# Peptides against a protein of PDB entry 2AUS, part 105

Target 1, 323 residues: chain A of PDB entry 2AUS
Amino acid sequence: ADIKREVIVKDDKAETNPKWGFPPDKRPIELHIQYGVINLDKPPGPTSHEVVAWIKRILNLEKAGHGGTLDPKVSGVLPVALERATRVVQALLPAGKEYVALMHLHGDVPEDKIRAVMKEFEGEIIQRPPLRSAVKRRLRTRKVYYIEILEIDGRDVLFRVGVEAGTYIRSLIHHIGLALGVGAHMAELRRTRSGPFKEDETLVTLHDLVDYYHFWKEDGIEEYIRKAIQPMEKAVEHLPKIWIKDSAVAAVAHGANLTVPGIVKLNAGIKKGDLVAIMTLKDELVALGKAMMSTQEMIERSKGIAVDVEKVFMPRDWYPKLW

## One batch from the design tools (peptide; made by RFdiffusion4, then SolubleMPNN)

Design b2_p17_1_s1 (from b2_p17_1, 9 letters changed)
Fold by OpenDDE base, seed 3:
Structure b2_p17_1_s1 (fold): chain B 323 residues (1-323), chain A 17 residues (1-17)
Amino acid sequence: as target 1 above (323 residues)
Amino acid sequence: SEVDALKAEIDAVVAAA
């Protein structure tokens, strides 16, 4: 998720009007909430859907959505996108995840063997989705980015694991147990990262949200609730970005595809078919879309559809129509 | 208070897990 992408400038003379739009740092509190994402610390017990329902009640919201289901017993990082930002969760679903897991072994295994075998699970693994998943039970490859053993206490192995989206940690632990020859199960699981959202100063509880909303509504103190909600742009930090001219913003906000002349700057390494974030020169999220060209094609070509616009976030009136 | 009632509702579900 922390891949710093090179920025290639296509139009170095492009300016932005400071009177247009609402940069993430300049949104009034009501507008900030309407375009917000909460980095929620999900407690163990409730479903991710119950937690989203509580957030809607706490904050008096019509709509919200989460950036990837946590099982009821699983705690930790659950991004919850609010109101007009609700659809930004689509950027988070395919994002990498990190977990801290407690694995319990069903037999005694030397620590050196545990370490050696767990290291072999870094890289590509074959998984079958569990029966309880809405996903077809086809064998699929998933990437384990890293495994970091934190502690080994007899049969209990605490480890950090970075994984591709839709990797089942329970299944990983089962396969590790089989490779060790003794079997294993997942005792505990916490999600410590979901794309750009991690355990940091932005992580908040449901209780924090109750208190912070009350401080705003009853006492007029907006600082806490403002800090507890991240701008929706946070939810696309891990995506390749394309920054567009002010003159292109209103067209894209109306659902028009992004054409090559509208591009001011873009990240390197965009491939055809990639999910990309279309940004203003003020780093406002306009839309998500599918790249129809590579970065190189977007640089070399003078015309054509660069991005097929799939999801518009920006209101149509933030930028004027300049066509 | 409404705040306390909502916190208690959350706590009840978390404790039942």
Scores: peptide ipSAE 0.496, ipTM 0.933, DockQ to the pose 0.924
Fold by OpenDDE base, seed 2:
Structure b2_p17_1_s1 (fold): chain B 323 residues (1-323), chain A 17 residues (1-17)
Amino acid sequence: as target 1 above (323 residues)
Amino acid sequence: SEVDALKAEIDAVVAAA
């Protein structure tokens, strides 16, 4: 998730008109909300859908969506995209996740053995989705990026785990327990990261949102609600980016595919088939799309479709039609 | 208040977990 992507400049003379668009940090409060994502601290108890329904009630919204389901009993980082940004959650679904989990062992195991066996679960693991998931119950591999044991207290093992999207921590703990020979279950689970969203100063509760919205509507204080909502561009920080000319923005905002001449700069390491974010030179999200070329092909070619545009976010009128 | 009622609704679901 934190892969610093090199930026390759294709047109070093490309300028942007400061009068066009609405940069993420310069949106009026109403527009900021319309293109917002909340880094919600989901409480244990409610479903992720109930939490999204509450956010819509609290903020008087017609539409919202979450960046990946947390089970009712699971707390922590739930990105909730608002209104016009709702579809940006599709960028968060494939993103890596981090959790802090409490595993309870069903027997006594020496700490050295716990540490050794848990380290063997770093890398590729085989999982089957649980019955209650909407995902087809086929065996599949998942990556465990890291396991960090935080504390061992007898039969209780507190650990941090970084995983590929759609890794089931409950199933991981079950398999660790089997490998230890005593069995185990998941006692507690908190999600500490969902792609670019983590436990930081942007994390807010439902209660915070209630208060912050009230301060805005009743007292005219917008500062709190403004800080509680992140720009939708945060939800694509982990994606490879392609920055485009001002003259290409309106066409892409109308759903036209991005062609090679529209590219100003791009991240290294884009592969054909990758999900990419199309950005303005002001770091505004125009659209998400599928790369039809590699980074190298986008550099070497003078023409052709670089990105198949799948989801437009930017309004059609933020940039002038220059075609 | 409407704020207190909404907080109480949230708290009731969290406490039942």
Scores: peptide ipSAE 0.487, ipTM 0.931, DockQ to the pose 0.937
Fold by OpenDDE base, seed 4:
Structure b2_p17_1_s1 (fold): chain B 323 residues (1-323), chain A 17 residues (1-17)
Amino acid sequence: as target 1 above (323 residues)
Amino acid sequence: SEVDALKAEIDAVVAAA
């Protein structure tokens, strides 16, 4: 998620009209909610679906969706996309995750051996999905990006782990325990990151949301509920971006594919087939789509389809039709 | 209050786990 992508400017003279659109920081509270994502601290106990149902009740919403299931017993970062932003979760599902896990060893192991063996689990691992997974139980590779041991207390090992989406920490701990020769199980698990969402000042509880919504509806105080809801653009920060001309925005908002002449600036390293975010010059999310060209092709070519538009988020009327 | 009832509902599910 923290991959700083270079920004290549294709048109340095492109201006944006300040009267068009609704930048993420300038949305009225109702519109902010309609295009919002909550960085929820999921409590242990409820399912991710129960939590989404509560958020809909709390905020009087018709639609919401989560950015990747946490098991009932797992706490921490659950992004919940609201109303018109609900579909932005598709950007979060494939995003990397971080967890803090407590592993309990079934025997005594020297600390030096624990550290050495856990370091060997950084990289590619082979996992079989658990029986309760909706995914076919085929062997699959997953990446462990890093393991950071936080504490070792006898048989209890507290560690931070960064993983590819759909890595099973329970299975990782089982394999670590086998490699240590004593066996192990997962005692506790908390998700500390889901793509761009992490444990920070934006993390809120269900109780916070109840109170903050009440302060807005009964007392007219919008500041708390405004702060508790992130703009949907937060949910695409980890994606490569393409920024487009004001004249191209309305067409893309109507579901037209992005053509090369509409591009003002773009991130480096886009490959054909990548999921990309199409942005205005005011950093408003217009759409998600599939790159049909590389960054280099989008620079060098004067014409052609740059992005196949899959999901439009922006309303059709925020920018004028300039055709 | 409706607020207290909703908090209590959340707390009951969290405690039952």
Scores: peptide ipSAE 0.499, ipTM 0.934, DockQ to the pose 0.927
Fold by OpenDDE base, seed 1:
Structure b2_p17_1_s1 (fold): chain B 323 residues (1-323), chain A 17 residues (1-17)
Amino acid sequence: as target 1 above (323 residues)
Amino acid sequence: SEVDALKAEIDAVVAAA
């Protein structure tokens, strides 16, 4: 998620009209909510769907969606996209995740052996999805990006783990336990990161949302609810970006594919087939789409479809039609 | 208060699950 992407400028003379659009920091509170994502601290107990239903009730919303299911017993970072931003969750589903897990061993193992074996689980692992998953139970490879042992207390091993989307920590712990020869199970699990969302000052509880909404509606204090909701652009920070001319924004907002002449600047390392965020020069999310060209092709070519637009977020009227 | 009622309802769901 933290890959710094180089920015290649294609048109260094491109300017943006400050009167057009609504930059993330300039949205009125109602519009900010309509294009918002909450970094929710999900409590243990409720399903991710129940928590989304609560947020909709608390904030009087018609629509919301979460950026990747947490099991009922799992707490921590659950991004919840609101209203017009709801479909931004498609950018978060494939994003890497971090967890803190408590593994309980079913026998005594020397600490040095625990550390050695857990280090061998960094990299590619073979997993079988659990029976209750909506995913077909086919063997699949997943990446474990890192394992950091935080504490070892006898048979209890507290560790941080960074994983590819859809890695099952319960299955990882089971395999670690088998490799240790004693067996193991997952005692506790907390998600500490989901793509660009982490445990930071933006993390809020359901109770915080109740209070912050009340302060806004009854006392006219919008500061708390404004801080509790991140702009939808936060949910695409981990994606490669393409920034477009003001003259291209309205066409893309109407669902037109992005053509090469509309590009002002772009991230390096875009490949054909990548999910990309189409941005204005004010860092407003226009749309998500599939790259039809590499970064190099988008630089070298004078024409053609650069991005197949899959999902528009920006309203059609924020920028004028210039065609 | 309405706020306290909502918090209590949330807490009840968290405790029952």
Scores: peptide ipSAE 0.469, ipTM 0.928, DockQ to the pose 0.755

Design b2_p17_1_s2 (from b2_p17_1, 7 letters changed)
Fold by OpenDDE base, seed 2:
Structure b2_p17_1_s2 (fold): chain B 323 residues (1-323), chain A 17 residues (1-17)
Amino acid sequence: as target 1 above (323 residues)
Amino acid sequence: SEIDELKEEIDRVVAAA
């Protein structure tokens, strides 16, 4: 999520009409909720589905979806996309995750050996999904981006771990325990990041949401519920972006593919097949799609389909049809 | 209240973990 992508400008004269659209920071509260994502602190106990069901009850919503399952016993960062933003979770599913884990060793191991062996698990690991997983139980590689040991207290090892999506920390701990020769199990697990969502001032509990919704409905105080809900654009911060002309927005909002002439600026390093976010010049999310060209091809070509539009988020009427 | 009942429902599931 933290990789700053270079922005390449194709049209430095492109302007946007301030009367069109609804920038993320200027949405009325009802519209903000309709295009919102909650950075939820999931408690231990409930399933991610139960938590989503509660959020729907709390906020009187027809639909919501989560940005990647946490097990019942696992706490922490669960992005929950609301209403019209529900489908933005597809951008979060492939995103990297961070956890803080407590590993309990089944025997005594010198600290130097613990540190040495855990460092060997940085990089590519082979995993098999657990029996309870909806994922097919085939062997697969996953990336461990980093392991940071926070504390070692006898047989208890507290560590931070950054991982590729769908890495099983329980299985990682089991394999570390085997490599140490004593065995180990996962005592505690908390997710501290899910792509652009982390433990910060935007993290809210279910109880916070109950209170904040009540303050809005009964007392007319919007400020708390407004701060508790992030704009859907937050859920795509980690994706490569393509910014489009005002004249192209309505076409894309109607489900038309993005063509090269519609591009104003774009991130460097887009490859064919990448998931990309199509943005207005006001940083509004229009759609998600599959890149049909690289960044270089989008710069060099004068025509052609740049993005195959898969999911439209923006309403069709926010920008005028200019065709 | 409906709010209190919902808070209690959440708390019961969290406490059973």
Scores: peptide ipSAE 0.430, ipTM 0.918, DockQ to the pose 0.946
Fold by OpenDDE base, seed 1:
Structure b2_p17_1_s2 (fold): chain B 323 residues (1-323), chain A 17 residues (1-17)
Amino acid sequence: as target 1 above (323 residues)
Amino acid sequence: SEIDELKEEIDRVVAAA
């Protein structure tokens, strides 16, 4: 998620009309909510679906969706996309995750051996999905990006772990316990990151949302609920971006594929098949799509389909039809 | 209030875990 992507400019003279669209920072509160994502601190106890149902009830919403299931007993970062932004969660599902886990060992192991063995689990691991998962129970490789031991207290090991999407921390801990020769289980788990969403000043509770919505509806105070909801553009910060001309925005908002002439600037390192965010020059999310060209092909070619548009977010009327 | 009832509903599910 923290990869600074180079920006390549194709058209340095491209301007944007300030009267068109609704930049993330200029949305009225109702529109901000319609295109919002909450960085929710999920409590332990409820399912991720129950939490989404409560958010819809609290905020009087028809639709919402979460950026990746947390088990009932797991707390922490649960991105919840609202209303018209609901499908932005598809950008978050494949994103890396970070957790803080408490591992309990079933025997005594020297601290030096614990540290040495846990370091060997950085990199590629083989996992089988648990029985309770809707995922096919085939063996699969997953990446562990890093393991940081925070504390060792006898048989209790507190650690931070960065992982590829769909890595099972419970299975990781089980394999660490086997490698240590004593066995282990997961005592506690908290998710501290889901792609661009982390534990920061944007993290809010269900109780915060209840209070902040009440302050808006009864007292006319918008500041709290506005700050508690992130723009949907936050949910795509980790994706490679393509910025398009004002004249191309309405076509893409109608579901047309992005063609090469519409591109103003783009991130380096886009590959064919990558999920990309199509943005306006005001950093508004128009659509998500599949890259049909590399960055290099999008620079060198004068024509062709650059992005197969999979999901439109922007309303059709925010920008004029100029074709 | 409806707000208090909703907070209590949340708290009951959180505490039952």
Scores: peptide ipSAE 0.430, ipTM 0.919, DockQ to the pose 0.938
Fold by OpenDDE base, seed 4:
Structure b2_p17_1_s2 (fold): chain B 323 residues (1-323), chain A 17 residues (1-17)
Amino acid sequence: as target 1 above (323 residues)
Amino acid sequence: SEIDELKEEIDRVVAAA
């Protein structure tokens, strides 16, 4: 998620009208909530669906959705997209995840052997989805990006693991235990990252949300609830971006595909078929779409469909129709 | 209060884990 993508400028003279749109930092509180994502610290116990239901109740919302299921016993980072932002979770579902896991070994193993074997599980692993998963129970490859052993206390191994979306840490621990020859199980699991959302100052509890909403509604104090909700643009920070002219914004907001003349700047390394975020020059999310060209093709070509627009987020009236 | 009831509801589900 933290790969700084180079920004290639195609039109260095493109200006934006400050009167158009609502930049993420300038949204009224009600609008900020309507286009918000909560970096929730999910407690152990409830399902991710129960947590989303509580957030809707706490914040008096009609719609919300989460950026990837955590099992009931799993705590930590659960992005919850609100109202108009609900569909932004599609950008988070395929995003990499990080966990801190406690593995309990069923026998004594020398620390050097634990470290050596766990390092061998970095890279591609073959997993079978659990029975309770809505995913077809076919064998599938998943990438383990890194394993960092934090602590070894006898049979208890605390480790940080970065994984591809839909990697089962319980299954990973089971296979590590088999490779160690003693067996193992997952004692505890916490998700510390979901794409751009991590354990930081933006992480909030359900109780924090209750209190912060109350401070706003009863005391008129917006500061806490404003800080507790991230702009929906946060949920696409890990995606390659294309920034468009003010004159192209209304068309894309109406569901028109982005054409090459509308591009002002873009990230390097976009490939055909990539999920991309279409942004205004004020870093407002207009839409998500599928790249129909590479970055290089978008630079070299004077015309054609650059992005097939799949999900519009921006209201149609934030920018004027200039066609 | 409705707020306290909601906090208690959350706490009951968390404690049952």
Scores: peptide ipSAE 0.438, ipTM 0.920, DockQ to the pose 0.944
Fold by OpenDDE base, seed 3:
Structure b2_p17_1_s2 (fold): chain B 323 residues (1-323), chain A 17 residues (1-17)
Amino acid sequence: as target 1 above (323 residues)
Amino acid sequence: SEIDELKEEIDRVVAAA
């Protein structure tokens, strides 16, 4: 999410018709919900699936999906994509995560040694997935981006940790405890970030959603439920983007691959095989796809398939066919 | 109300964990 990507302009003369599409900030409330993602504060207790089921009941939805499982006892940031946006969760699964964890040590360790050893766990670590994971129990590397010790109280260590997707904090704490020579376990865990979703003014509870939906349906007040739901475009902020001509939008919305002539601007550093977001010039998400070219190839070439379109989000009728 | 029943259902599951 925090990677600033340079924007390279390929066609500086490309304009967009203001009458076409629905920019994220201009969607009617019903359409906003249909293309929404909730930054949910998951309570401790329920599974992530139970929470998704409640959101569907609260908001009278047919479909919803979460941006990466939190264990029942783990609280905090759970992105929940709604209705037509449900499939955008695939962009959140590979996204970095942040947690605040309470580690309990099984023996006394000097604070200076705790700090020194925990600093050594920044970078690449080797993990084995737990038995209950859907992932094969093979040794794998994971990146720890940073560890920030917040507080040390005797045997209790409160810390913030930024990690690659699918890093197990329980396993990290176990290995830290082994390195300290006394052993350790995870006492508490909260997720404070999932890609572009973090603890901020957009974080809402299940109870907030109940009340905000009621205010809309019974009192006609849409402002609360509108603010409680983020546009689906939020869920792709961390991806490299390709912005396309109005004339290319309808074809991509029908499932056609993006060709090089359709590109107006793009992020630097796209590699072949990367997941990319295809955007309109109004920053509307058209589709997710796999880059078939690098950024450099997309600039230098006049033709060819730039993106293999995997998931279309935009309705087929928001933009006219202009070929 | 149906809303109160839903809030109570959520609270029961949260408290039982």
Scores: peptide ipSAE 0.425, ipTM 0.917, DockQ to the pose 0.932

